Peptides against a protein of PDB entry 8PQO. Designs and how they scored, part 9

Target 1, 252 residues: chain A of PDB entry 8PQO
Amino acid sequence: VLLKEYRVILPVSVDEYQVGQLYSVAEASKNETGGGEGVEVLVNEPYEKDGEKGQYTHKIYHLQSKVPTFVRMLAPEGALNIHEKAWNAYPYCRTVITNEYMKEDFLIKIETWHKPDLGTQENVHKLEPEAWKHVEAVYIDIADRSQVLSKDYKAEEDPAKFKSIKTGRGPLGPNWKQELVNQKDCPYMCAYKLVTVKFKWWGLQNKVENFIHKQERRLFTNFHRQLFCWLDKWVDLTMDDIRRMEEETKRQ

## One batch from the design tools (peptide; aimed at target 1 C93 T95 I110 I212)

Design b1_p10_7 (made by RFdiffusion4)
Pose (drawn by RFdiffusion4):
Structure b1_p10_7 (pose): chain A 252 residues (1-252), chain P 10 residues (1-10)
Amino acid sequence: as target 1 above (252 residues)
Amino acid sequence: STILKLTLNA
């Protein structure tokens, strides 16, 4: 099983990231016809354990209504049921994604620490030493065009071409992280996203784990580029504003 | 795709 820590250094604060991420998930999913239908909340409760106080949820995403009929007929029982178990104790969160048919043999776990630093901490997740020694650290720079697939590139989602009206932050050059250390004002943080991918069937552990990690890096990059370029849309929101928008979206 | 998009919740 392969583990990688993706470090996403951002010119926002940890407080700001919480609101911005929530807004961005909702906004990026605004054009998807077929969003919200098929989402099932099995469990939604508070939890507390040794310093980590938060909210636990168990959700199921039924994809039967979103795939062609033949896919629904051919799919083994439960293969189209995607389980997501989430522990949200921001600035720490853990999510585990499984498939009902694959049980625990297909698993994607993301554990994230959101810290007010420039991604300089080592083993921020406090792994056992030997296990930590086998974790590749992968840095995601949202200003680096070379880290974006050409088919994914969108000028309107390019931090190199965006300046915030409300904050004046951006555009981001190759030295933006260096200018952060030499700055006393603009906030910054790093999301330490430790990703574990497990695929135990058919001897395809390596191929699937690698494919999933490449797709996770691509998604983390595109998502956080979008998040920064949408600063003007969400930077003035509070958590209460976010919860209100959630309830609003709940009516339908 | 859905699976991949759900990882952004973390």

Design b1_p10_7_s1 (made by RFdiffusion4, then SolubleMPNN; from b1_p10_7 with S1D)
Fold by OpenDDE base, seed 5:
Structure b1_p10_7_s1 (fold): chain B 252 residues (1-252), chain A 10 residues (1-10)
Amino acid sequence: as target 1 above (252 residues)
Amino acid sequence: DTILKLTLNA
């Protein structure tokens, strides 16, 4: 088992992020070819459990059409079906990813708290001390180009070049987080993403667990760079606007 | 990447 807590600091409020995240997910999905292919939504309903209230979703990602024929022919039954269960109780969210074939030998769990701070809270997910001492804290700086793969880099999605016309935020220089403390009119938040990866096959455990973390870090970095650079597209939208956009997309 | 898109809302 490998645990890392990714801390993503953003020059937006917790309330703004709720809109921006939903918009950016929808936009990023539109930009990818075949993004909706092989996705089955089993459940999408409100839930209430142990004082937590939000939206529960259960999706299956069928990867049979996404892999080469020889992989499909050799894959065991259920090996190409990934289950995603998500509990969205913003500002808290939990996602659990499993596989039908691997069962208890495979798990990806992502638990996120969105807090109005600069990523300074320790153990925000309230782990036991013995568990917390094994968690690596990883800071993602959306302005740091060195954290972005060359193949992923786009100038129009570079926070170090972008300036919001509507809010005046940006561009983000090397010391933007320190300078933010002196800008009383600019909101900020941190997304604390505790990622638990379990791959119990002996000999491949460390390699696969580290690989999955590398992909998650890449995803979080690119997504939040986009979210900030798309600020002028979503900052004036309301949650009602987002709901209407989602309903319109479902009809297409 | 299908796998990468899974965790955008996590």
Scores: peptide ipSAE 0.098, ipTM 0.814, DockQ to the pose 0.771
OpenDDE base, seeds 1, 2, 3, 4: peptide ipSAE 0.076, 0.088, 0.079, 0.091; ipTM 0.797, 0.807, 0.803, 0.809

Design b1_p10_7_s2 (made by RFdiffusion4, then SolubleMPNN; from b1_p10_7 with S1D T2V; failed a check: a repeat of another design)
Amino acid sequence: DVILKLTLNA

Design b1_p10_7_s3 (made by RFdiffusion4, then SolubleMPNN; from b1_p10_7 with S1D I3V)
Fold by OpenDDE base, seed 5:
Order: C-alpha cells, then sequence, then structure tokens
Structure b1_p10_7_s3 (fold): chain B 252 residues (1-252), chain A 10 residues (1-10)
C-alpha cells in the first residue's frame, strides 16, 4: 500500500472551484478523442449516509476496445473492466476504483477535501497517527513548468503566462503563493487529495503503485493548470449553466 | 485517455 496526499493550491475560492471543476471536466472530455467510449453508467443518484449528503455514481470503464487485439485475447475475464464508485458531497469527495479480475488485490481510493487555505493543514482526512506517519505530502504548483512533461506542455495552458481579463488574476510568478497573502481581494483554496493505492501481487507492488501515483500526479497537475487558464470561460457560469452543459454532453 | 479521465472528479 502506498499513500500520498497531493495538495493543489489555487487562486480561486472553494465556491468558484465547484463550478470550475465541473466545467473543466466537461471541456477536457470534449477534447479527448474517443472520450466516453466504453463507459457504462450503472448508478447516478443522490445519497445520504452518516450525515453525509451528495451524489453517488457507479461507472464501468470497458477497456476492450482501448487495448491491442493480442492483449484483449490474452486478458482474463473481467481484467479489462474498471469499476469507479464515487461519492460527491462537495466540498468532500471520495472515489473508489476496483477491477473485476483482481478483486481485493487492487484498489485506488481518492479522498478530497477542499479548504480555503494554502495547504497548511496536517491530517485533514483524520487518519490514525500510525497511518498518517506513512503518508507523503506532495505539493503541486500549477505555475511550476518543471512539474509538467514536455509532451503535455501547452502555452495556452501555462499559468505563468495566463492573465484573467475578468478577475485580473495571474500570471502566476515563482512566488505567487507568498504574494497571495498580500493580495486581500484574491481568494485561494487547497484541494487535499489523499490517494491510496494497493496492488498486492508480490514483486510488483512498488512498481505498479508508484506508476499509478505518477499517473495521478500528472493528471492532477495538467487538469488544474487547465482549470486556472480557463478561468474566464467558467467564472461567470452558474451551477444551472453547468447542469445544462452536462446534459448536452450526455446526448453526444 | 479513458483511464486518466477516471479521477478528474475525485
Amino acid sequence: as target 1 above (252 residues)
Amino acid sequence: DTVLKLTLNA
């Protein structure tokens, strides 16, 4: 088991992020070729449990068409079906990813708190001390180009070059987080993403667990760079606007 | 890709 807490600081409010995240997910999905192919939505309903209220989703990602023929022919039954169960109770979210073939030998869990701070809270997910001491805190700086792979870099998605016309936020220089403290009118937040990765096959645990974390970090970095650079596209949208956009996307 | 899109809403 490998646990890391990714802390993503953004110059937006917790309330703004709720709109921006949904917009950016929809926009990123549109930009991907074959996006949504092989995705089956089993459940999409409101839930209430232990005082937590939100939206529950269960999706299956069928990867049979996404892998080479020889992989598909050799893959055991259920090995190419990924289950995603998500509980969205913003500002808290939880996602559990499993595989039909691997069962208890494979787990990805992502738990996120969105807080109006600069990523300074310790153990925001309230883990036991013995578990918390094994968690690596990883800060993602959306302005740091060195954290972006060259193949992923786009100038139009660079927070160090972008300036919002509507809000005046950006560009984000090397000391942008320290400068936020002096900018009384600029909101900020941190997304605390606790990622738990379990891969129980002996001899492959560390390799696979580290690989998955590397992919998650890459995803979080690129996504939040996009979210910030698309600020002028979503900052004036309402939740009702987002709901309409989601319904239109489902029909495509 | 499809696998990476899994965790955007997490």
Scores: peptide ipSAE 0.095, ipTM 0.803, DockQ to the pose 0.760
OpenDDE base, seeds 1, 2, 3, 4: peptide ipSAE 0.074, 0.085, 0.087, 0.090; ipTM 0.790, 0.797, 0.801, 0.801; seed 3 fails the geometry check

Design b1_p10_7_s4 (made by RFdiffusion4, then SolubleMPNN)
Fold by OpenDDE base, seed 5:
Structure b1_p10_7_s4 (fold): chain B 252 residues (1-252), chain A 10 residues (1-10)
Amino acid sequence: as target 1 above (252 residues)
Amino acid sequence: STILKLTLNA
């Protein structure tokens, strides 16, 4: 088991982020070819449990069409079906990813708190001390180009070059986080993403768990760079505007 | 990819 807490600091409010996240997910989904192929939505309903209220989703990602024929032919039954269960109770979210073949030997859990701070809270997910001491805190700086793979880099998605016309935020220089403290009118937040990865196949645990964490970090970095650079596209949208856009995307 | 969409809502 490998645990890391990714802390993503953004020059937006917690309330703004709720709109921006949904917009950016929808927009990123449109830009991906075959984005809806092989996705089955089993459940999409409101839930209430232990004082937590939100939206529950259960999706299956069928990867049979996304892998080479020889992989499909050699894959055991259920190996190419990924289950995603998500509880969205913003500002808290939880996602659990499992595989039919691997069962208890494979787990990805992502738990997120969105807080109006600069990523300074310790153990925001309230883990036991014995578990918390094994968590690596990883800061993602959306302005740091060195954290972006060259193949993923786009100038139009670079926070160090972007200036928001509507809000006046950006570009983000090397000291942008320290400068936020002095800018009383600029909101900020941190997304605390606790990622738990379990892969119980002997001899492959560390390799696979580290690989999954590298992919998650890459995803979080690129997504939040896009979210910030798309600020002028979503900052004036309402939640009703977002819901309409999501419905249109589901029909395509 | 569909896999990239998994963790964006997490």
Scores: peptide ipSAE 0.099, ipTM 0.813, DockQ to the pose 0.714
OpenDDE base, seeds 1, 2, 3, 4: peptide ipSAE 0.092, 0.076, 0.094, 0.089; ipTM 0.815, 0.799, 0.810, 0.808; seed 4 fails the geometry check

Design b1_p10_8 (made by RFdiffusion4)
Pose (drawn by RFdiffusion4):
Structure b1_p10_8 (pose): chain A 252 residues (1-252), chain P 10 residues (1-10)
Amino acid sequence: as target 1 above (252 residues)
Amino acid sequence: AEVWRARTAA
């Protein structure tokens, strides 16, 4: 099983990231016809354990209505049921994704620490030493064009071409992280996203784990580029504003 | 797509 820690250094604060991430998930999913239908909340409750106080959820995403009929007929029972178990104690969160048919043999776990630093901490997740020694640290720079697939590139989602009206932050050059250390004002943070991918069937552990990690890096990069370029849309929101927009979207 | 994007919420 392969583990990688993706460090996403951002010119926002940890407080700002919480609101911005929630807004961005909802906004980026605003054009998807077929969003919200098929989402099932099995469990939604508070939890507390040894310093980590938060909210636990168990949700199922039914994809039967979103795939062609032949896919629904051919799919083994439960293969189209995606389980997500989430522990949200921001600035820490853990999510576990499984497939009902694959049980625990296909698993994607993301454990994230959101810290007010420049991604300089080592083993921020406090792994056992030997296990930590086998974790590759992968840095995601949202200003670096070379880290974006050409088919994914969109000028309107390029931090190198965006300046915030409300904050004046951006555009981001190759030295933006260096100018953060030399700066006393603009906030910054790093999301330490430790990703574990497990695929235990058919001897395809390596191929699937690698494919999933490449796709996770691509998604983390595109998502956080979008997040920064939308700074004017969400930077003035509070958490109460976010919860209100959630209830609003709940009516339908 | 929804599920894929949901992972970025971590």

Design b1_p10_8_s1 (made by RFdiffusion4, then SolubleMPNN; from b1_p10_8, 5 letters changed)
Fold by OpenDDE base, seed 5:
Structure b1_p10_8_s1 (fold): chain B 252 residues (1-252), chain A 10 residues (1-10)
Amino acid sequence: as target 1 above (252 residues)
Amino acid sequence: SEVLLSRTGA
């Protein structure tokens, strides 16, 4: 098991982020050709449990069409089906990813708290002390180009170049987080993403767990760069606007 | 999140 807590600081409020996240998810999904093919939504319903209220989703990602033919032919039954169960109770969210073939030998869990701070809280997910001491804290700086792969880099998605016309936020310089403390009119938040990866196959555990973390970090970095650089597209939208956009996307 | 699986390349 490998645990890391990714802390993503953003110059937006917790309330703004709720809209921006949903917009950016929808926009990113549209830009992925064939992203909708092989996604089955089994459940999408409200839930209430232990005082937590939110939206529960269960999706299956069928990867058969997304892998080479020889992989598909050799893959065991259920090996190319990934289940995603998500409990979205913003500002808290939990996602559990499993595989039909691997069962208990494979787990990705992502637990996120969104807080109005600069990533300074320790153990925000309230782990036992023995578990918390094994968690690596990883800060993602959306302005740091060195954290972005060259193949993923786009100038229009660079927070160090973008300036929001609607809010005046950006561009984000090397010391933007320190400068933010002195800018009383600019909101900020941190997404604390505790990622638990379990892969129990002997000899491959560390390799696969580290690989998955590398992909998650890449995803979080690129996504939040986009979210910030799309600020002028979503900052004036309401939750009702987002819901309409999601409904329109489901019909396509 | 839908974007997590599409981008993680898992």
Scores: peptide ipSAE 0.080, ipTM 0.813, DockQ to the pose 0.212
OpenDDE base, seeds 1, 2, 3, 4: peptide ipSAE 0.077, 0.075, 0.076, 0.078; ipTM 0.813, 0.811, 0.812, 0.816; seeds 1, 3 fail the geometry check

Design b1_p10_8_s2 (made by RFdiffusion4, then SolubleMPNN; from b1_p10_8, 5 letters changed)
Fold by OpenDDE base, seed 5:
Structure b1_p10_8_s2 (fold): chain B 252 residues (1-252), chain A 10 residues (1-10)
Amino acid sequence: as target 1 above (252 residues)
Amino acid sequence: SEVELSRTGA
């Protein structure tokens, strides 16, 4: 098991982020040609449990069309089906990723708290001390180009170049987080993403767990760079506007 | 969240 807490600091409020996240998910999904092929939505319903209220989703990602033919022919039954179960109770979210073939030998869990701070809280997910001492805290800086792969880099998605016309936020210089403390009118937040990766196969555990964390970090970095650089597209939208956009996307 | 798997490149 490998645990890391990714802390993503953003110059937006917790309330703004709720809209921006949903918009950016929808926009990114539209930009991925064929991204909808092989996604099955089994459940999408409200839930209430232990005082937590939110939206529950269960999706299956069928990867058969996304792998080479020889991999598909050799893959065991269920090996190319990934289940995603998500409990979205914003500002808290939990996602559990499993595989039909691997069962108990594979787990990805992502637990996120969105807080109105600069990533300074320790153990925000309230782990036992013995578990918390094994968690690596990883800060993602959306302005740091060195954290972005060259193949993923786009100038229009660079927070160090973007300036919001609607809010005046950006561009984000190398000391933007320190400068933010002195800018009383600029909101800020941190997304604390505790990622638990479990891969039980002997000899491959560390390699696979580290690989998955590398992919998650890449995802979080690129997503939040996009979210910030799309600020002028979503900052004036309401939750009702987002719901309409999601419904339109489901019909395509 | 919907964002997590679609981009993990798995």
Scores: peptide ipSAE 0.111, ipTM 0.830, DockQ to the pose 0.206
OpenDDE base, seeds 1, 2, 3, 4: peptide ipSAE 0.104, 0.110, 0.093, 0.110; ipTM 0.825, 0.827, 0.823, 0.829; seed 3 fails the geometry check

Design b1_p10_8_s3 (made by RFdiffusion4, then SolubleMPNN; from b1_p10_8, 6 letters changed)
Fold by OpenDDE base, seed 5:
Structure b1_p10_8_s3 (fold): chain B 252 residues (1-252), chain A 10 residues (1-10)
Amino acid sequence: as target 1 above (252 residues)
Amino acid sequence: SRVLLSRTGA
């Protein structure tokens, strides 16, 4: 088991982020050619449990068409079906990823709190002390180009070059987080993403768990760079505007 | 095509 807490600081409010996140997910999905191919939505419903209220989704990602033919031919039954269960009770979210073949030998859990701070809270997910001492805190700086792979870099998605016309936010210089403290009119937040990865196969555990964390970090970095650089596209949208956009995307 | 997992909680 490998646990890391990714802390993503953004120059947006917690309320703004709710709209921006949904917009950016929808927009990124449109930009990916065949992004919806092989995705089955089994459940999409409201839930209420233990005082938590939100939206529950269960999706299956069928990867058979996304892997080379020889991999598909050699893959065990269920090995290329990934289940994603998500509970969105913003500002708290939980996602659980499992595989039909691996069952108890594979788990990815992502738990997120969105807080109006600069990533300074310790143990925001309220883990037991014995578990918390094994969690690595990883800060993601969306302005730091060195955290982005060259193949993923786009100038139009660079927070160090982008300036919002609508809000005046950006570009984000090397000291942008320290400068936020002095800018009373600029909102800020941190997304605290506790990622738990389990891969129980002896000899491959550390390699696979570290690889998965590397992919999650890459995803979070690129996504939040896009979210910020798309600020002028979503900052004036309502939740009703987002819902209409999601419905249009589901029909494509 | 990249499968966009709802890994962000959205």
Scores: peptide ipSAE 0.127, ipTM 0.833, DockQ to the pose 0.560
OpenDDE base, seeds 1, 2, 3, 4: peptide ipSAE 0.121, 0.119, 0.117, 0.117; ipTM 0.833, 0.832, 0.834, 0.832; seeds 1, 2 fail the geometry check

Design b1_p10_8_s4 (made by RFdiffusion4, then SolubleMPNN; from b1_p10_8, 6 letters changed)
Fold by OpenDDE base, seed 5:
Structure b1_p10_8_s4 (fold): chain B 252 residues (1-252), chain A 10 residues (1-10)
Amino acid sequence: as target 1 above (252 residues)
Amino acid sequence: SEVLLSLTGA
């Protein structure tokens, strides 16, 4: 088991982020050709549990069409089906990813709190002390070019070059987080993403768990760079606008 | 796509 808490600081408010996140997911999905193929939505409903209220989704990602034929022929039953269960109670979210074949031997859990701070809270997910001491805190700086792979880099998605016309935010210099404290008119937040990865196969545990964390970090970095650089596209949108965009994307 | 939503913890 490998736990890391990724802290992503952004020059947006918690309320703005709710719109920006949904927009950016929808936009990124449009840019991926065939991204909706093999996705089955089993459940999409409101939930209430232990005082938490939100939207619950259960999706299956069928990877059979996305792997080579020889892999599909050799794969055990259920090995190419990934289940995603998500509880969205913004500003809190939880996602659990499992595999039919591996069962309890494979788990990815992502728990996110969105807070109006600069990533300074310790143990925001309220883990037991014995568990918390094993969590690595990882700060993601969206302005840091060194955290981006060359193959992922786009100038139009570089926070160090982007200037928002609508808000005046950006470009983000090397000390932007420190300067933000002195800018009374610029909102800020931190997304605290606790990622738990379990892969119980002996001899491969550390390799696979570290690989998954590397992919998650890459995803979080690129996504939030896009979210910020698309600020002028989504900052004036309402939640109703977002819902319409999501419905249009589901039809493609 | 929807995969991005899950992977982002949203």
Scores: peptide ipSAE 0.058, ipTM 0.804, DockQ to the pose 0.591
OpenDDE base, seeds 1, 2, 3, 4: peptide ipSAE 0.055, 0.057, 0.053, 0.058; ipTM 0.798, 0.804, 0.796, 0.799; seed 4 fails the geometry check

## One batch from the design tools (peptide; aimed at target 1 Q21 C93 I108 K193)

Design b1_p11_1 (made by RFdiffusion4)
Pose (drawn by RFdiffusion4):
Structure b1_p11_1 (pose): chain A 252 residues (1-252), chain P 11 residues (1-11)
Amino acid sequence: as target 1 above (252 residues)
Amino acid sequence: SNELNNARAAA
């Protein structure tokens, strides 16, 4: 099983990231016809354990209505049921994704620490030493064009070409992280996203784990580029604003 | 699901 820590250094604060990520998930999913239908909340409750106080959820995403009929007929029972178990104690969160048919043999776990630093902490997740020694640290720079697939590139989602009206932040150059250390004002943070991918069937552990990690790096990059370029849309929102927009979207 | 993918990215 392969583990990688993706470090996403951002010119926002940790407080700002919480609102911005929630807004961005909802906004990026705004054009998807077929969003919300098929989402099933099994469990939604508070939890507390040894310093980590938060909210636990167990949700199922039924994909039967979103795939061709032959896919629904051919799919083994439960293969189209995607389980997500989430522990949200921001600035720490854990999510575990499984498939009902694959049980625990296909698993994607993301454990994230959101810290007010420039991604300089080592083993921020406090792994056992030997296990930590086998974790590759992968840095994601949202200003670096070379880290974006050409088919993914969108000028309107390029931090190198965006300046915030409300904050004046951006555009981001190759030295933006260096100018952060030399700066006393603009906030910054790093999301330490430790990703574990497990695929135990058919001897395809390596191929699937690598494919998933490449896709997770691509998604983390594109998502956080979008997040920064949308700074004017969400930076003035509070958490109460976010909860209100959630309840609003709940009516339908 | 874009929602699920984006949730993972935000995680």

Design b1_p11_1_s1 (made by RFdiffusion4, then SolubleMPNN; from b1_p11_1, 8 letters changed)
Fold by OpenDDE base, seed 4:
Structure b1_p11_1_s1 (fold): chain B 252 residues (1-252), chain A 11 residues (1-11)
Amino acid sequence: as target 1 above (252 residues)
Amino acid sequence: MKELEYQLAGT
């Protein structure tokens, strides 16, 4: 098992982020070829548990069409079906990813708190001390180009170049986080993303767990760069606007 | 690759 807590600081408020995240997810999905293909929604309903109230979703991602034919032919039954169970109680969210074939031997859990701070809280997910001492805190700086793979880099998604016309935020220089505290009119938040990865196959555990973390970090980095650079597209939207957009997307 | 946790509302 490998645990890392990714801390993504953004010059947006927690409330703004809720809109921006949903918008950016929708936008990113539109930009992906074959978006929605092989996705089966089993459950999408409100939930309430232990004082947590939100939306529960259970989706299956069927990857049969997303892998080479030879992989599909050799893959055991269920190996290409990924289950995602998500509890969205913003500003808290939990996602559990499992695989039918691997069962208990595979787990990705992503637990996120969105807090109006600069990533300074320790153990925001309230882990036991013994567990917390094994968590690596990883700061993602959306303005740091060195954290972006060359193949992922887009100038229009570079926070170091982007300036929001609507808000005046950006571009984000090398010391933008330090300067942010002096800008009383600029909100900020941190997404604390505790990622738990378990791949319990002897000889491959560390390799696969580290690989998955590398991929998650890459995704978080790219997504939040997009979210910020798309600020002018979503900052004036309301949650009602987002809901309408989601409904329109579901009809397609 | 897309982050699955962000695909809560849409399919």
Scores: peptide ipSAE 0.047, ipTM 0.775, DockQ to the pose 0.241
OpenDDE base, seeds 1, 2, 3, 5: peptide ipSAE 0.047, 0.042, 0.047, 0.046; ipTM 0.778, 0.762, 0.774, 0.771

Design b1_p11_1_s2 (made by RFdiffusion4, then SolubleMPNN; from b1_p11_1, 8 letters changed)
Fold by OpenDDE base, seed 3:
Structure b1_p11_1_s2 (fold): chain B 252 residues (1-252), chain A 11 residues (1-11)
Amino acid sequence: as target 1 above (252 residues)
Amino acid sequence: MKELEYSLAGT
């Protein structure tokens, strides 16, 4: 098991982020053609449990068409089905990814708290002390180009170059986080993303767990760079506007 | 990437 807490600081409010996140997901989905192939939505409903209220989704990703024929022919039953269960109770979110074949031997869990701070809270997910001491805190700086793979880099998605016309935020210089504290008119938040990865297959545990974390970090970095650089596109949108966009995206 | 971003958003 490998746990890391990714802390993504953004020059937006927690309330703004709710809109921006949903917009950016919808927008990115439009830009990704064919990405939804083999996705089955089993459940999409509101939930209420233990004082937590939000939206629950259960999706299955059928990977049969995404692997070579010989792999598909040799794959055990359920091995190519990935289950994603997500609870969106913003500002708290949880996603659990499992596989039918691997069962308890495979788990990806992503738990996120969105807080109006600069990533200074320790153990925001309230882990037991023994568990918390094994969590690596990883800060993602959306303005740091060195954290972006060359193949992922786009100038139009570079926070160090972008300036919001509507809000005046950006570009984000090397000391943007420190300067943010002195700018009373600029809101800020941190997304605390606790990522738990478990892959118990002998001989592959460390390699696979580290690989998955690398991919998650890459995803978080690129997504939040987009979110910020698309600020002028979503900052004036209402939740009703977002809901319409989500429905349109689901049809693609 | 599309669905992973949905996972990222918890939706």
Scores: peptide ipSAE 0.053, ipTM 0.796, DockQ to the pose 0.431
OpenDDE base, seeds 1, 2, 4, 5: peptide ipSAE 0.048, 0.050, 0.047, 0.052; ipTM 0.779, 0.787, 0.780, 0.791

Design b1_p11_1_s3 (made by RFdiffusion4, then SolubleMPNN; from b1_p11_1, 8 letters changed)
Fold by OpenDDE base, seed 3:
Structure b1_p11_1_s3 (fold): chain B 252 residues (1-252), chain A 11 residues (1-11)
Amino acid sequence: as target 1 above (252 residues)
Amino acid sequence: MKELLYSLAGT
């Protein structure tokens, strides 16, 4: 098991982020061609549990068409089905990814708290002390180009070059996070993303767990760079506007 | 990547 807490600081408020996140997911999904095939939505309903209220979704990703024929023919039952269960109770979110064949030997869990701070809270997910001491805190700086793979880099998605016309935020210089403290007109938040990865197959545990974390970090980095650089596109949108965009995205 | 984005947002 490998745990890391990714902390993404953004020059937006927690309330703004709710809109921006949903917009950016919808927008990024439109830009991805060939995605969504083999996705089955089993459940999409509101939930209430232990004072937490939000939306619960259960999706199955059928990968049979995404692998070579010989792999599909040799794969045991359930091996190519990935289950995603998500609880969206913003500002708290949780996603659990499992596989039918691997059962308890495979787990990806992503738990996110969105807080109006600069990533300074310790153990925001309230882990037991013994568990918390094994969590690596990883800070993602959306303005740091060195954290972006060359193949992922786009100038129009570079926070160090972008300036919001509507809000005046950006470009983000090397000391942008420190400057936020002194800039009362600019809101800020941190997304605390605790990622738990378990891959209990002998001989492959460390390699696969580290690989998955690398992919998650890459995803978080690129996504939040986009979110910020698209600020002028979503900052004036309402939740009703977002809901319409989500419905349109689901049809693609 | 689309699927991963949905997971990221919890939607």
Scores: peptide ipSAE 0.049, ipTM 0.786, DockQ to the pose 0.421
OpenDDE base, seeds 1, 2, 4, 5: peptide ipSAE 0.048, 0.046, 0.049, 0.047; ipTM 0.784, 0.776, 0.786, 0.780; seed 4 fails the geometry check

